# Designs tried in a protein design run: peptides against a protein of PDB entry 6FBK. Part 31

Target 1, 90 residues: chain A of PDB entry 6FBK
Amino acid sequence: EDTGVRVELAEEDHGRKSTIALRLWVEDPKKLKGKPKDNGAIEFTFDLEKETPDEVAQEMIESGFFHESDVKIVAKSIRDRVALIQWRRE

## One batch from the design tools (peptide; aimed at target 1 A41 F44)

Design b2_p28_8 (made by RFdiffusion4)
Pose (drawn by RFdiffusion4):
Order: structure tokens, then sequence, then C-alpha cells
Structure b2_p28_8 (pose): chain A 83 residues (1-30, 38-90), chain P 28 residues (1-28)
């Protein structure tokens, strides 16, 4: 399927960086803006950041697993492109 | 502590800082 939550790199992916900057926004919901944040690949969880975005007033409380996966896909997509 | 930089559709930028259970918003 599709999530409709777009998560992309914020800074050029340099490799061997344990922390990456990401940008998240929504195009299909099936603040209306972009959310930039940092993510630690070896430590932080997509579910943890999703909950923070919940507790920060971006999405509904039960909409956490959906946003967590959208972040997770980008983290996965960045590490697969990292081979 | 975590900081989100939010750029709204009108170009307004908001810094959202979350520390534990505390959340503050600051217009940039």
Amino acid sequence: EDTGVRVELAEEDHGRKSTIALRLWVEDPKDNGAIEFTFDLEKETPDEVAQEMIESGFFHESDVKIVAKSIRDRVALIQWRRE
Amino acid sequence: MRTFIVTKADGTKVKVTKEGEEVTREEL
C-alpha cells in the first residue's frame, strides 16, 4: 500500500553519520507543513519519534504506528542506499 | 530533549521543543 506521509533527507547523506536530519510532511491523510528533525539510526526508534510528534501536536495519538512506519521506511531506504 | 523545526504552508517557521512532558512552541 501507501502511507501518504513523505519522509526525506534534510542534509546530504554523507555516510558514517550516526545521526541524520529528516523532513516529514503529509500529502494524503487517508499545521499543514514540513517537520524537520534529527534521527539517530543506532539508538532512536521510528516509533519513539512518532510518539514525540504525537505529543507535540502534529497527528492523532492513535496515528502513531502509521507515522512511525513512514519514518522507518526512510531510515530503511537510507541504509539500503548505504548498502 | 528534542527540537522540531516546522515550516507551515504560509512560510511561517515554528520551533517546537519537547523535553520530557513539556512542549514549547516558538515562532521564528

Design b2_p28_8_s1 (made by RFdiffusion4, then SolubleMPNN; from b2_p28_8, 9 letters changed)
Fold by OpenDDE base, seed 5:
Structure b2_p28_8_s1 (fold): chain B 90 residues (1-90), chain A 28 residues (1-28)
Amino acid sequence: as target 1 above (90 residues)
Amino acid sequence: MREFIVTGADGRVTRVTVEGKEVRREEL
């Protein structure tokens, strides 16, 4: 499913540590219920062992990046990318 | 605590820090 939100590695992943750097941005705002602020990208670190996409998404909502109604779609975007990264590490 | 580095459409960079219910913003 195309969430309209893209998540990519912000740095090369050598699979040596549990933390990764991610970059997130809106590619298709029409897929979001709310109107996110006009920004380029959001960068953050994510601990593959300790953190959850839902937690990060909620923090993004609290930060005002997205409307509360879009928390699940944002979480899914992060989850999907994290899953791909973890699969590549296996 | 969570830190987000946000690059705006205008190229300005802002650090957004979330700690509990507190949100802090600092333009870099």
Scores: peptide ipSAE 0.730, ipTM 0.938, DockQ to the pose 0.926
OpenDDE base, seeds 1, 2, 3, 4: peptide ipSAE 0.729, 0.729, 0.730, 0.729; ipTM 0.938, 0.937, 0.938, 0.937

Design b2_p28_8_s2 (made by RFdiffusion4, then SolubleMPNN; from b2_p28_8, 8 letters changed)
Fold by OpenDDE base, seed 2:
Structure b2_p28_8_s2 (fold): chain B 90 residues (1-90), chain A 28 residues (1-28)
Amino acid sequence: as target 1 above (90 residues)
Amino acid sequence: MREFIVTREDGTRVRVTIEGKEVTREVL
């Protein structure tokens, strides 16, 4: 499913550490239920071993980046990218 | 603690830090 939210590696992943640098931005705002307050790329680190997409998504909501109604779509976007990264590490 | 760096369309970069319920913003 196309969430309309893009998530990419902000840095090259050599598969050496559990943390990765990600960049997230809205590609298709029509896919969101709410309207993001800011339109820009959000960079953050994600610990593949300790963190979950849902937790990070919730933090983004609490930070005011997205409407609470979009927490799941944001989480899914992160989850999908993280899964791809993990699969590539295998 | 979570730190987000958002780069706005105008190029402005803002550090958003969230600690529990407390959110701080700093223009970089």
Scores: peptide ipSAE 0.770, ipTM 0.951, DockQ to the pose 0.923
OpenDDE base, seeds 1, 3, 4, 5: peptide ipSAE 0.770, 0.770, 0.770, 0.770; ipTM 0.950, 0.951, 0.951, 0.951

Design b2_p28_8_s3 (made by RFdiffusion4, then SolubleMPNN; from b2_p28_8, 8 letters changed)
Fold by OpenDDE base, seed 4:
Formats: structure tokens, sequence, C-alpha cells
Structure b2_p28_8_s3 (fold): chain B 90 residues (1-90), chain A 28 residues (1-28)
């Protein structure tokens, strides 16, 4: 379950809109196969109805944040957080 | 269009924009 990548809400979620603001960063680089170029936090909006964690993960690879071999780890991290947020909205 | 805001360890910030196959970066 521990992906080594942490994802949190970047702003308070009032459950009113389909988009949320997320912040993602590497907490345990040993869990990753590649080495992220930047040791920092990535903020972005995520549409709960239209977008998928895999799409966002791929875009992060395109942006050079992560190695392509870690796309599934990144996607899982986003997916797990999104699932938790959706659960709390119920 | 996808926008990422990156805050580096040194505190500097970069806006990364993806539009189609084009990736642009802007120091903030």
Amino acid sequence: as target 1 above (90 residues)
Amino acid sequence: KRVFIVTRADGTRVRVTIEGDKVTREEL
C-alpha cells in the first residue's frame, strides 16, 4: 500500500465541484525505480468525473517529474487519494 | 491543457503546461 508517493488536498474540499486541487510529492524515494529530477511538490487540479489517475501520471512523466518506469506507482498514489476523497464526500 | 505548479526544494516555483504534445516551462 505504501507507494512512497504522497498525495493530499492542496485546498479544502467542500464537495461542491467535480474538480479538486491536489499536491503530490515523494516521501520515500526508495520505493521508486527512477530518480525524480526535482525534489519538490507538484500541485494540480483533478476532475473527478472526467480524468483518470493514469492520465495524470502519464502527463507527469511527460513533464519530466518521474521516470516512465514509475508511472504505475504515481497513478496508484493518485487513485488511492481520489478514492478516499470520494468516500468522504458520501 | 494540463498545468502543474512545481515547488522545488530550494523554494523556487515552476509552471509546467502541457498542450497536446507541447510542454512549456515558466519560472515563477
Scores: peptide ipSAE 0.759, ipTM 0.946, DockQ to the pose 0.921
OpenDDE base, seeds 1, 2, 3, 5: peptide ipSAE 0.693, 0.707, 0.698, 0.692; ipTM 0.934, 0.935, 0.935, 0.934

Design b2_p28_8_s4 (made by RFdiffusion4, then SolubleMPNN; from b2_p28_8 with T3E K8R T12R K13R K15R K18V E21D)
Fold by OpenDDE base, seed 2:
Structure b2_p28_8_s4 (fold): chain B 90 residues (1-90), chain A 28 residues (1-28)
Amino acid sequence: as target 1 above (90 residues)
Amino acid sequence: MREFIVTRADGRRVRVTVEGDEVTREEL
């Protein structure tokens, strides 16, 4: 499913550490239920061993980046990218 | 603690920090 939210590595992943740098931005705002407060790329570190996409998504909501109704779509976007990264590490 | 660095459309960068239910913003 195309969430309309893009998530990419903000830096090259050598598969050496449990943390990765991610960049997230809205590619298709029509896919969101709410209107993002900020329009830009959000960079953050994600710990593959300790953190979950849902937790990070919730933190983004609390930060005011997205409407609460879009927490799941944001989480899915992160989850999908993280899964790809983890699969690539195998 | 969670730190987000958002780059706005105009190129401005803002650090958003989330600590529990407390959110702080700092323009970089």
Scores: peptide ipSAE 0.723, ipTM 0.937, DockQ to the pose 0.920
OpenDDE base, seeds 1, 3, 4, 5: peptide ipSAE 0.723, 0.720, 0.721, 0.720; ipTM 0.937, 0.936, 0.936, 0.936

## One batch from the design tools (peptide; aimed at target 1 E43 E51 E62)

Design b2_p29_1_s1 (made by RFdiffusion4, then SolubleMPNN; its pose is not in this set)
Fold by OpenDDE base, seed 4:
Structure b2_p29_1_s1 (fold): chain B 90 residues (1-90), chain A 29 residues (1-29)
Amino acid sequence: as target 1 above (90 residues)
Amino acid sequence: EKEKEEEEKRKKRIEELRKSVKPLEEVLK
């Protein structure tokens, strides 16, 4: 499902470390219930072993990037990208 | 102890996130 939130690698993944650099931005704001305050791309590291998409999404909400009503859609966008990355590593 | 540690990590992440915004011009081609 297209969440309207795009997540991509911010750097090439060589599959050597447990952390990856990601970039997240809104591609289709109509898919979100709330209105994002910023229109930029959020760059962040994601620990594949210790962090979860839901936790990071919640942190993004608290950071002020998204409305709380969109926590699940944001989490899904991260989860889906992380899954793809992990599949490629296998 | 672990609870405090997790809270600290979370606060640090939030601070980092707030400083991590890049212009879409640099992202989109």
Scores: peptide ipSAE 0.564, ipTM 0.875, DockQ to the pose 0.832
OpenDDE base, seeds 1, 2, 3, 5: peptide ipSAE 0.560, 0.561, 0.564, 0.564; ipTM 0.874, 0.874, 0.875, 0.876

Design b2_p29_1_s2 (made by RFdiffusion4, then SolubleMPNN; its pose is not in this set)
Fold by OpenDDE base, seed 4:
Structure b2_p29_1_s2 (fold): chain B 90 residues (1-90), chain A 29 residues (1-29)
Amino acid sequence: as target 1 above (90 residues)
Amino acid sequence: SRKEEEERRRKKRIEELRKSVLPLEEVLK
């Protein structure tokens, strides 16, 4: 499903670290219930062993980037990208 | 406590996220 939120690697993944650098931005705001305050890309580190997409998404809401009602769609966008990265590592 | 430690980590992440925004022009290049 197209979440309207795009998540990409911010650096090349050599599959050696449990930590990856990601960039997240809104590509289609119509897919969101709320309106993001910022129109930039959020760059962040994600620990594949310790963190979850839901927790990171909630932190982004608390940071003021997204409306509370969009926490699940943001989490899904992160989860989907992480799944692809993990699949590629196998 | 473990809960307090998790809260500290969470607050630190929030601060980092607020300072990590890039212009889309750079991303779309």
Scores: peptide ipSAE 0.535, ipTM 0.872, DockQ to the pose 0.880
OpenDDE base, seeds 1, 2, 3, 5: peptide ipSAE 0.533, 0.531, 0.532, 0.535; ipTM 0.870, 0.869, 0.869, 0.871

Design b2_p29_1_s3 (made by RFdiffusion4, then SolubleMPNN; its pose is not in this set)
Fold by OpenDDE base, seed 1:
Structure b2_p29_1_s3 (fold): chain B 90 residues (1-90), chain A 29 residues (1-29)
Amino acid sequence: as target 1 above (90 residues)
Amino acid sequence: MEEEEKKKEREERIEELRKSVLPLEEVLE
């Protein structure tokens, strides 16, 4: 499903670390209820073992990047990418 | 202390996120 939010690896994943570097940006703002703060890409690390997409999305909201009403769509975009990465690792 | 540690970690994450914005030109290329 197209969330309008893209999440991609910021570095090549060799499947050796529990943490990965990701980049997240809005590709289609019409999919969001609120207006994003910036039109850039957020670079962040994600711990595959300890963190959850929902928690990271909430932190992005508090950082001021997205409206609180879009927390679930942001979380979904992260979740979907993380799932793909984990599937590729197996 | 565990809750304080988690709170501190979260605050640090938020601060880091605010400083992590890159131009799309750098990302899309």
Scores: peptide ipSAE 0.602, ipTM 0.884, DockQ to the pose 0.890
OpenDDE base, seeds 2, 3, 4, 5: peptide ipSAE 0.598, 0.598, 0.599, 0.601; ipTM 0.883, 0.882, 0.883, 0.884

Design b2_p29_1_s4 (made by RFdiffusion4, then SolubleMPNN; its pose is not in this set)
Fold by OpenDDE base, seed 3:
Structure b2_p29_1_s4 (fold): chain B 90 residues (1-90), chain A 29 residues (1-29)
Amino acid sequence: as target 1 above (90 residues)
Amino acid sequence: MEEEAEKERREERIKALRESVLPLEEVLA
């Protein structure tokens, strides 16, 4: 499913660290229930061993970027990208 | 101890996220 939210690596992944730098932005706001309060790209690190997409998505909502009703769609966008990165590391 | 460390991490994350926004012009360039 296309969430309308893009998540990309903010740096090249050499597969050596448990943390990765990511960048997230809205590509299609029509797929969100709420209206994002910003139209930029959010940069953040993600610990592949300690963090979960759901928790990070919740933190983004608490930060004020997304409506609470969109927590799952934001989490999915992060999860999908993280999964791809981990699969490519194999 | 672990819960407190996690709470601190979360608070730092929220703070950092609010200051981490880049203009789309830079991202899409």
Scores: peptide ipSAE 0.613, ipTM 0.887, DockQ to the pose 0.827
OpenDDE base, seeds 1, 2, 4, 5: peptide ipSAE 0.613, 0.611, 0.611, 0.610; ipTM 0.887, 0.886, 0.886, 0.887

Design b2_p29_2_s1 (made by RFdiffusion4, then SolubleMPNN; its pose is not in this set)
Fold by OpenDDE base, seed 5:
Structure b2_p29_2_s1 (fold): chain B 90 residues (1-90), chain A 29 residues (1-29)
Amino acid sequence: as target 1 above (90 residues)
Amino acid sequence: SAAEEERRRVEENRRRLEEVREERRKREE
């Protein structure tokens, strides 16, 4: 599914840490709050044991990156990437 | 340069998110 939000590893994952470095960027400017051309990518560390995509998405809303209506799309994009990373680790 | 501006934007974005995440962490403690 094309959510209009892309999530990738910002750093190589060696499968050793419970944390991963992620990069999120929006391909659909309608999903960005404010000035989409100026926002750039959002890079962040995600703790696979302590954090959830939904919570991180909510934090991004609170940070002003996205509209409240897009929280589930953002969360899904993070979740899907995290799942792929976890599957690759196994 | 464009690359420098992009790095600055990324750094700013990281900082903005981290502030919110830190506040959440403090409230949960």
Scores: peptide ipSAE 0.658, ipTM 0.911, DockQ to the pose 0.893
OpenDDE base, seeds 1, 2, 3, 4: peptide ipSAE 0.657, 0.656, 0.654, 0.657; ipTM 0.911, 0.910, 0.910, 0.910

Design b2_p29_2_s2 (made by RFdiffusion4, then SolubleMPNN; its pose is not in this set)
Fold by OpenDDE base, seed 5:
Structure b2_p29_2_s2 (fold): chain B 90 residues (1-90), chain A 29 residues (1-29)
Amino acid sequence: as target 1 above (90 residues)
Amino acid sequence: MREEEERRKIEERRRKLEEVRKKKREEKE
């Protein structure tokens, strides 16, 4: 499902670390309820063992990148990408 | 020039998120 938010690896994943580097940006702002203040990419480390997409999405809201109403769509975007990365590690 | 500015903006956004994450981590400790 197209969330309008794109998430990709910012760095090559060799499957050696519990952390991955991700890049997130808005591809289709029409899919969001709010209007992001900035459409630029957000790079962040995601700990596969300690962090959740929902928590990271909430942190992005608190950082002012997205409107609170879009927390679930942002979280889904992260979750979907993380799942794909984990599947490729198997 | 434009590429350097975009890299700087990415770094700024990264830092902004990290500051929030750091605070939340410190609140849990």
Scores: peptide ipSAE 0.701, ipTM 0.911, DockQ to the pose 0.892
OpenDDE base, seeds 1, 2, 3, 4: peptide ipSAE 0.700, 0.564, 0.699, 0.570; ipTM 0.911, 0.883, 0.910, 0.884

Design b2_p29_2_s3 (made by RFdiffusion4, then SolubleMPNN; its pose is not in this set)
Fold by OpenDDE base, seed 4:
Structure b2_p29_2_s3 (fold): chain B 90 residues (1-90), chain A 29 residues (1-29)
Amino acid sequence: as target 1 above (90 residues)
Amino acid sequence: RREEEERERIRENREKLEKVREERKKKEE
């Protein structure tokens, strides 16, 4: 599903670390319920063992990047990308 | 010049998120 939020690797993943570098940005704001601020991309590290997409999405809400009503679609965007990365590591 | 401004915005966004993440980590400890 197209969430309107795009998540990609910010760095090459060699499968050696439990952490990955991600870049997240709004590609289609019409898919969001809230009006995200046009602050550009968000780059962050994601720990595949310790962190969850829902927790990181909530942190982004608390940071003011997204409206609370969009937490689930942000989390889904992260989850979907993380799943793809993990599948490629196998 | 615009590329530098974009890199700066990305850096600022990273710092904003990291502050929240660090605060949460401190509360969990």
Scores: peptide ipSAE 0.662, ipTM 0.899, DockQ to the pose 0.928
OpenDDE base, seeds 1, 2, 3, 5: peptide ipSAE 0.634, 0.634, 0.635, 0.638; ipTM 0.897, 0.896, 0.897, 0.898

Design b2_p29_2_s4 (made by RFdiffusion4, then SolubleMPNN; its pose is not in this set)
Fold by OpenDDE base, seed 4:
Structure b2_p29_2_s4 (fold): chain B 90 residues (1-90), chain A 29 residues (1-29)
Amino acid sequence: as target 1 above (90 residues)
Amino acid sequence: MAEEEEERRIRENREKLERVRERKKEEEE
């Protein structure tokens, strides 16, 4: 599903660490209910063992990157990418 | 110049998110 939010690896994943570096940005703002601020990409580390996409998405809302109504679409974007990365590690 | 501005934006966004994450981590401990 095209969420309009892109999430990619910010660094090469060698599958050695429980953490990954991610880059998230809005590709299609029309897919979002709110009006995201045009602040460019967000780079962050994600702990595959300790963190959840929903928690990180909520942190992004609290940081003011997205409207609260878009928390689930942001979380889904992170979740989908993380799942792909985890599957590729296997 | 455009690259430097993008790098600055990325850095600022990282710091903005990290401030929220660190506060939450401290509150959970």
Scores: peptide ipSAE 0.672, ipTM 0.901, DockQ to the pose 0.923
OpenDDE base, seeds 1, 2, 3, 5: peptide ipSAE 0.653, 0.653, 0.653, 0.656; ipTM 0.901, 0.901, 0.901, 0.902

Design b2_p29_3 (made by RFdiffusion4)
Pose (drawn by RFdiffusion4):
Structure b2_p29_3 (pose): chain A 83 residues (1-30, 38-90), chain P 29 residues (1-29)
Amino acid sequence: EDTGVRVELAEEDHGRKSTIALRLWVEDPKDNGAIEFTFDLEKETPDEVAQEMIESGFFHESDVKIVAKSIRDRVALIQWRRE
Amino acid sequence: EEEELEEKMELLNERLEEKREEREEEEEE
């Protein structure tokens, strides 16, 4: 399927960087802006960041697993491109 | 709307920093 939540890199991916800057926004919901944040690959969880975006007033409380996966896919996509 | 988004982003970043500090303290213990 599709999530409709776009998560992309914020800074050039340099590799061997345990923290990465990401940008998240929504195009299909099936603040209306971009959300930039940092993510620790070996420590932080996509579900953790998703909940913080919940507890920060971006999405609904039960919309957490959806946003968590959208971040998770980007983290996965960055590591697969990292081989 | 832009000012609201910036305020929420600042709050999100503060909350993520707090969670990182808590995690560092747990690792040290």

Design b2_p29_3_s2 (made by RFdiffusion4, then SolubleMPNN; from b2_p29_3, 17 letters changed)
Fold by OpenDDE base, seed 5:
Structure b2_p29_3_s2 (fold): chain B 90 residues (1-90), chain A 29 residues (1-29)
Amino acid sequence: as target 1 above (90 residues)
Amino acid sequence: MEAELAAKQAALAARREARRRRREAEEAA
C-alpha cells in the first residue's frame, strides 16, 4: 500500500539506543496542509520503547503539517518504517 | 526551508519536548 508518505532513517542506526532519528516527507501534495511550495522533510526523533506512531502523527497534525483526515495515513507510514527498523535490529 | 515550514517544525519540536517532560514526570512519580 502506497500511502504517499515516506519515512526513512535520518542517521545510521547502530541498534544501541532506544531512540532513532527519522525523516518524513510527502510525495502527494494533496496531503500537505498549507502551501505546496513549503514542502520539505520533517526531522524528528522517535523513542522505540515509549512513543507511538499515532501520538507522533497527531502532534504533526496539531503543528499544522497535515489535515486531520490524514492522521491515520501518517501514523501508518511511521508505524511501518518503525516496524522494519525493529525487525532489522533482531 | 520556507518560513511556514520552519514555523511548523518549531511547533512540532516544542510539542514533542513538552510530551517528553510529561513522561519523565510521570515515571518519576
Scores: peptide ipSAE 0.636, ipTM 0.895, DockQ to the pose 0.775
OpenDDE base, seeds 1, 2, 3, 4: peptide ipSAE 0.635, 0.632, 0.636, 0.635; ipTM 0.893, 0.892, 0.895, 0.895

Design b2_p29_3_s3 (made by RFdiffusion4, then SolubleMPNN; from b2_p29_3, 17 letters changed)
Fold by OpenDDE base, seed 5:
Structure b2_p29_3_s3 (fold): chain B 90 residues (1-90), chain A 29 residues (1-29)
Amino acid sequence: as target 1 above (90 residues)
Amino acid sequence: AAARLAERQARLQARRAERRERRRREEEE
């Protein structure tokens, strides 16, 4: 499902680290209930072993990037990309 | 606009670093 939020690798994934570098940005703001504060990419690392998409999404809300009502759509966007990356590592 | 993005980025990184530090401490206890 198209969340209107895009997540991509910020760096090449060699499949060797438990952490990946990601970029997240809003591609279609109409899919969000709130208005994102910025029109730029959010850069973050994601620990495949220790972190969850929901936790990272919540941290983005708390940092003021998104409205609290959009936590699940942001988390889904991260989750879907992380799943694709993990599947590619197999 | 870029400055406000950078501020939010820095805040995100700080929160995430604090959470990682807490988890590491909890794993050592």
Scores: peptide ipSAE 0.672, ipTM 0.905, DockQ to the pose 0.906
OpenDDE base, seeds 1, 2, 3, 4: peptide ipSAE 0.621, 0.615, 0.622, 0.619; ipTM 0.886, 0.883, 0.886, 0.885

Design b2_p29_3_s4 (made by RFdiffusion4, then SolubleMPNN; from b2_p29_3, 14 letters changed)
Fold by OpenDDE base, seed 3:
Structure b2_p29_3_s4 (fold): chain B 90 residues (1-90), chain A 29 residues (1-29)
Amino acid sequence: as target 1 above (90 residues)
Amino acid sequence: SAARLAEKQKRLAERLRRRREERRREEEE
């Protein structure tokens, strides 16, 4: 499923730290139920061992980036990228 | 706007920091 939300590494991952720097932005706003006003990249760190995509997505909503109805699609976009990063580390 | 984006970005960073600090406190208790 294409979420319309893109997540990429903001820095090179050397596989040494439990934390990674990520960049998230809306690529296809039609995939979202809400209408985010900002068209820019969100930069954040993610702890691969201690944090969950759902928790981080909820904090993005509470920060005003997304509508609450889009929490699952945002979380999925983070989860999918994090999974790829973890698989590359193995 | 760029200003609103910056405000939201700052708020997110502060919220994530707070949650991480709360988790650390709970792990130490």
Scores: peptide ipSAE 0.681, ipTM 0.907, DockQ to the pose 0.899
OpenDDE base, seeds 1, 2, 4, 5: peptide ipSAE 0.679, 0.676, 0.678, 0.680; ipTM 0.907, 0.906, 0.907, 0.907

Design b2_p29_4 (made by RFdiffusion4)
Pose (drawn by RFdiffusion4):
Structure b2_p29_4 (pose): chain A 83 residues (1-30, 38-90), chain P 29 residues (1-29)
Amino acid sequence: EDTGVRVELAEEDHGRKSTIALRLWVEDPKDNGAIEFTFDLEKETPDEVAQEMIESGFFHESDVKIVAKSIRDRVALIQWRRE
Amino acid sequence: VKRVFKVTKADGSKYEIHVYEDGSVERVE
């Protein structure tokens, strides 16, 4: 399927960086803006950041697994492109 | 500060949400 939540790199992916900057926004919901944040690949969880975005007033409380996966896909996409 | 969410709205306005280790949240315009 599709999530409709776009998560992309914020800074050029340099490799061997344990922390990456990401940008998240929504195009299909099936603050209406972009959210930039940092993500630790070996430590932080997509679900953890999703909950923080919940506890920060971006999405609904039960909309956490959906946003967590959208972040997770980008983390996965960056590491696969990292071979 | 545990995390900073930098937000740019569709009208171009910007602010930050600071998340602290104690779980508190501050919105900075």

Design b2_p29_4_s1 (made by RFdiffusion4, then SolubleMPNN; from b2_p29_4 with K6N K9T K14E E16K I17V H18L V28I)
Fold by OpenDDE base, seed 2:
Structure b2_p29_4_s1 (fold): chain B 90 residues (1-90), chain A 29 residues (1-29)
Amino acid sequence: as target 1 above (90 residues)
Amino acid sequence: VKRVFNVTTADGSEYKVLVYEDGSVERIE
């Protein structure tokens, strides 16, 4: 499913660290129930072993980036990218 | 600090959001 939220590696992943740098932005705002506060990109570090997409998404809500009703769609976008990265590391 | 979000806005400006362990957040421009 296309969430309308894009997540990409902000830095090249050499598969050496448990942490990765991600960049997230809204590609299709129509997919969201709320309107993002800022129209830009968010970069952050994600620990593949210790953290979850749901946790990060919730932190983004708390930060005011997205409406609370969009927490799951944001989490899914992160989860999908993380899964791809993990599969590629195998 | 639990997490740092580095934001680049549409006009190219930047700021950070710090998320703390207690759930509080701080915006730094």
Scores: peptide ipSAE 0.791, ipTM 0.954, DockQ to the pose 0.933
OpenDDE base, seeds 1, 3, 4, 5: peptide ipSAE 0.790, 0.790, 0.790, 0.790; ipTM 0.954, 0.954, 0.954, 0.954

Design b2_p29_4_s2 (made by RFdiffusion4, then SolubleMPNN; from b2_p29_4, 10 letters changed)
Fold by OpenDDE base, seed 2:
Formats: sequence, C-alpha cells, structure tokens
Structure b2_p29_4_s2 (fold): chain B 90 residues (1-90), chain A 29 residues (1-29)
Amino acid sequence: as target 1 above (90 residues)
Amino acid sequence: IKKVFNVTREDGSRYKYLVYEDGSVEKVE
C-alpha cells in the first residue's frame, strides 16, 4: 500500500547492528489526512529489538511532524521499511 | 533523551527534536 510516506535507510546497513538509520519524508501529502509540519526529511535511528513503528510514529506526532490522525499511516510506512530491511538481513 | 529526530527542511535548515522519557519535546535549532 502506498502510504505517501517514504522511508529509506539513511546509511548503508551491513546487518551487524540492532539499530538502523532511517530517513522519512512525505512524498505524497494528499495521502495524509492532515498537513505535515514541514516538507522536510526526518532522520532517526531505529532499534530493531526495542522500538516499534507505532511508538516512533507516536513520538513524531508528539513532535508535531504529523497530524494525530496520521499516526497509523506513518507507523505503517516505518513498519514496511523495517520489515523489508529485516527480510534482506535474512 | 528517549528519541532524537534530525529534521532537514526543504530550505536546508536543520532542527533537532529531542523526545524525553516524560513525553516532553524540545526543539533545538
């Protein structure tokens, strides 16, 4: 499903660490219910063992990056990318 | 600090958002 939110590795993943660096940005704002705080990119680390897409998405909402109603779509975007990365590690 | 978000805006400006354990957020330019 195209969430309109892009999530990519911010750095090469060698599959050695439990953490990965991600970059997230809005590619299609029309897919979101609310208007993002800005049209930039967000970089952050994601701990594959300790963090969840939902938690990180919620933190992004709390930071004001996205409207509360878009928490699930943001979480999905992160989840899908993380799943892909984990799949590639196998 | 629970989480750090590094933001690069369209104009190239950068901001750092610090999320604390208590849920508070601090924006740092």
Scores: peptide ipSAE 0.739, ipTM 0.940, DockQ to the pose 0.890
OpenDDE base, seeds 1, 3, 4, 5: peptide ipSAE 0.738, 0.736, 0.739, 0.739; ipTM 0.939, 0.939, 0.940, 0.940

Design b2_p29_4_s3 (made by RFdiffusion4, then SolubleMPNN; from b2_p29_4, 8 letters changed)
Fold by OpenDDE base, seed 5:
Structure b2_p29_4_s3 (fold): chain B 90 residues (1-90), chain A 29 residues (1-29)
Amino acid sequence: as target 1 above (90 residues)
Amino acid sequence: VKKVFNVTRKDGSEYKVLVYEDGSVERVE
């Protein structure tokens, strides 16, 4: 599913740490129910062992980046990318 | 600080959002 939200590694992943650096931005705003305040990119660290896409997405909503109605689409975007990264590590 | 979000706006300007353990947030320009 194309969420309209892109998530990529912000730095090379050597598969050695439980944390990764991610960059998230809106590629297709029409896929979102709300309108993001900023039109840029968000960089953050994600702990593969301690954090969940849903929790991070909720923090992004609380931070004012996205409308609350888009929490699931944001979480899915993060989850899908994290899954790909995990699969590549195997 | 529990979480840090570093934001780069379209115009290249930056700011960060700090998320604390109690759930409160702080925007830093």
Scores: peptide ipSAE 0.784, ipTM 0.953, DockQ to the pose 0.936
OpenDDE base, seeds 1, 2, 3, 4: peptide ipSAE 0.782, 0.784, 0.782, 0.783; ipTM 0.952, 0.952, 0.952, 0.952

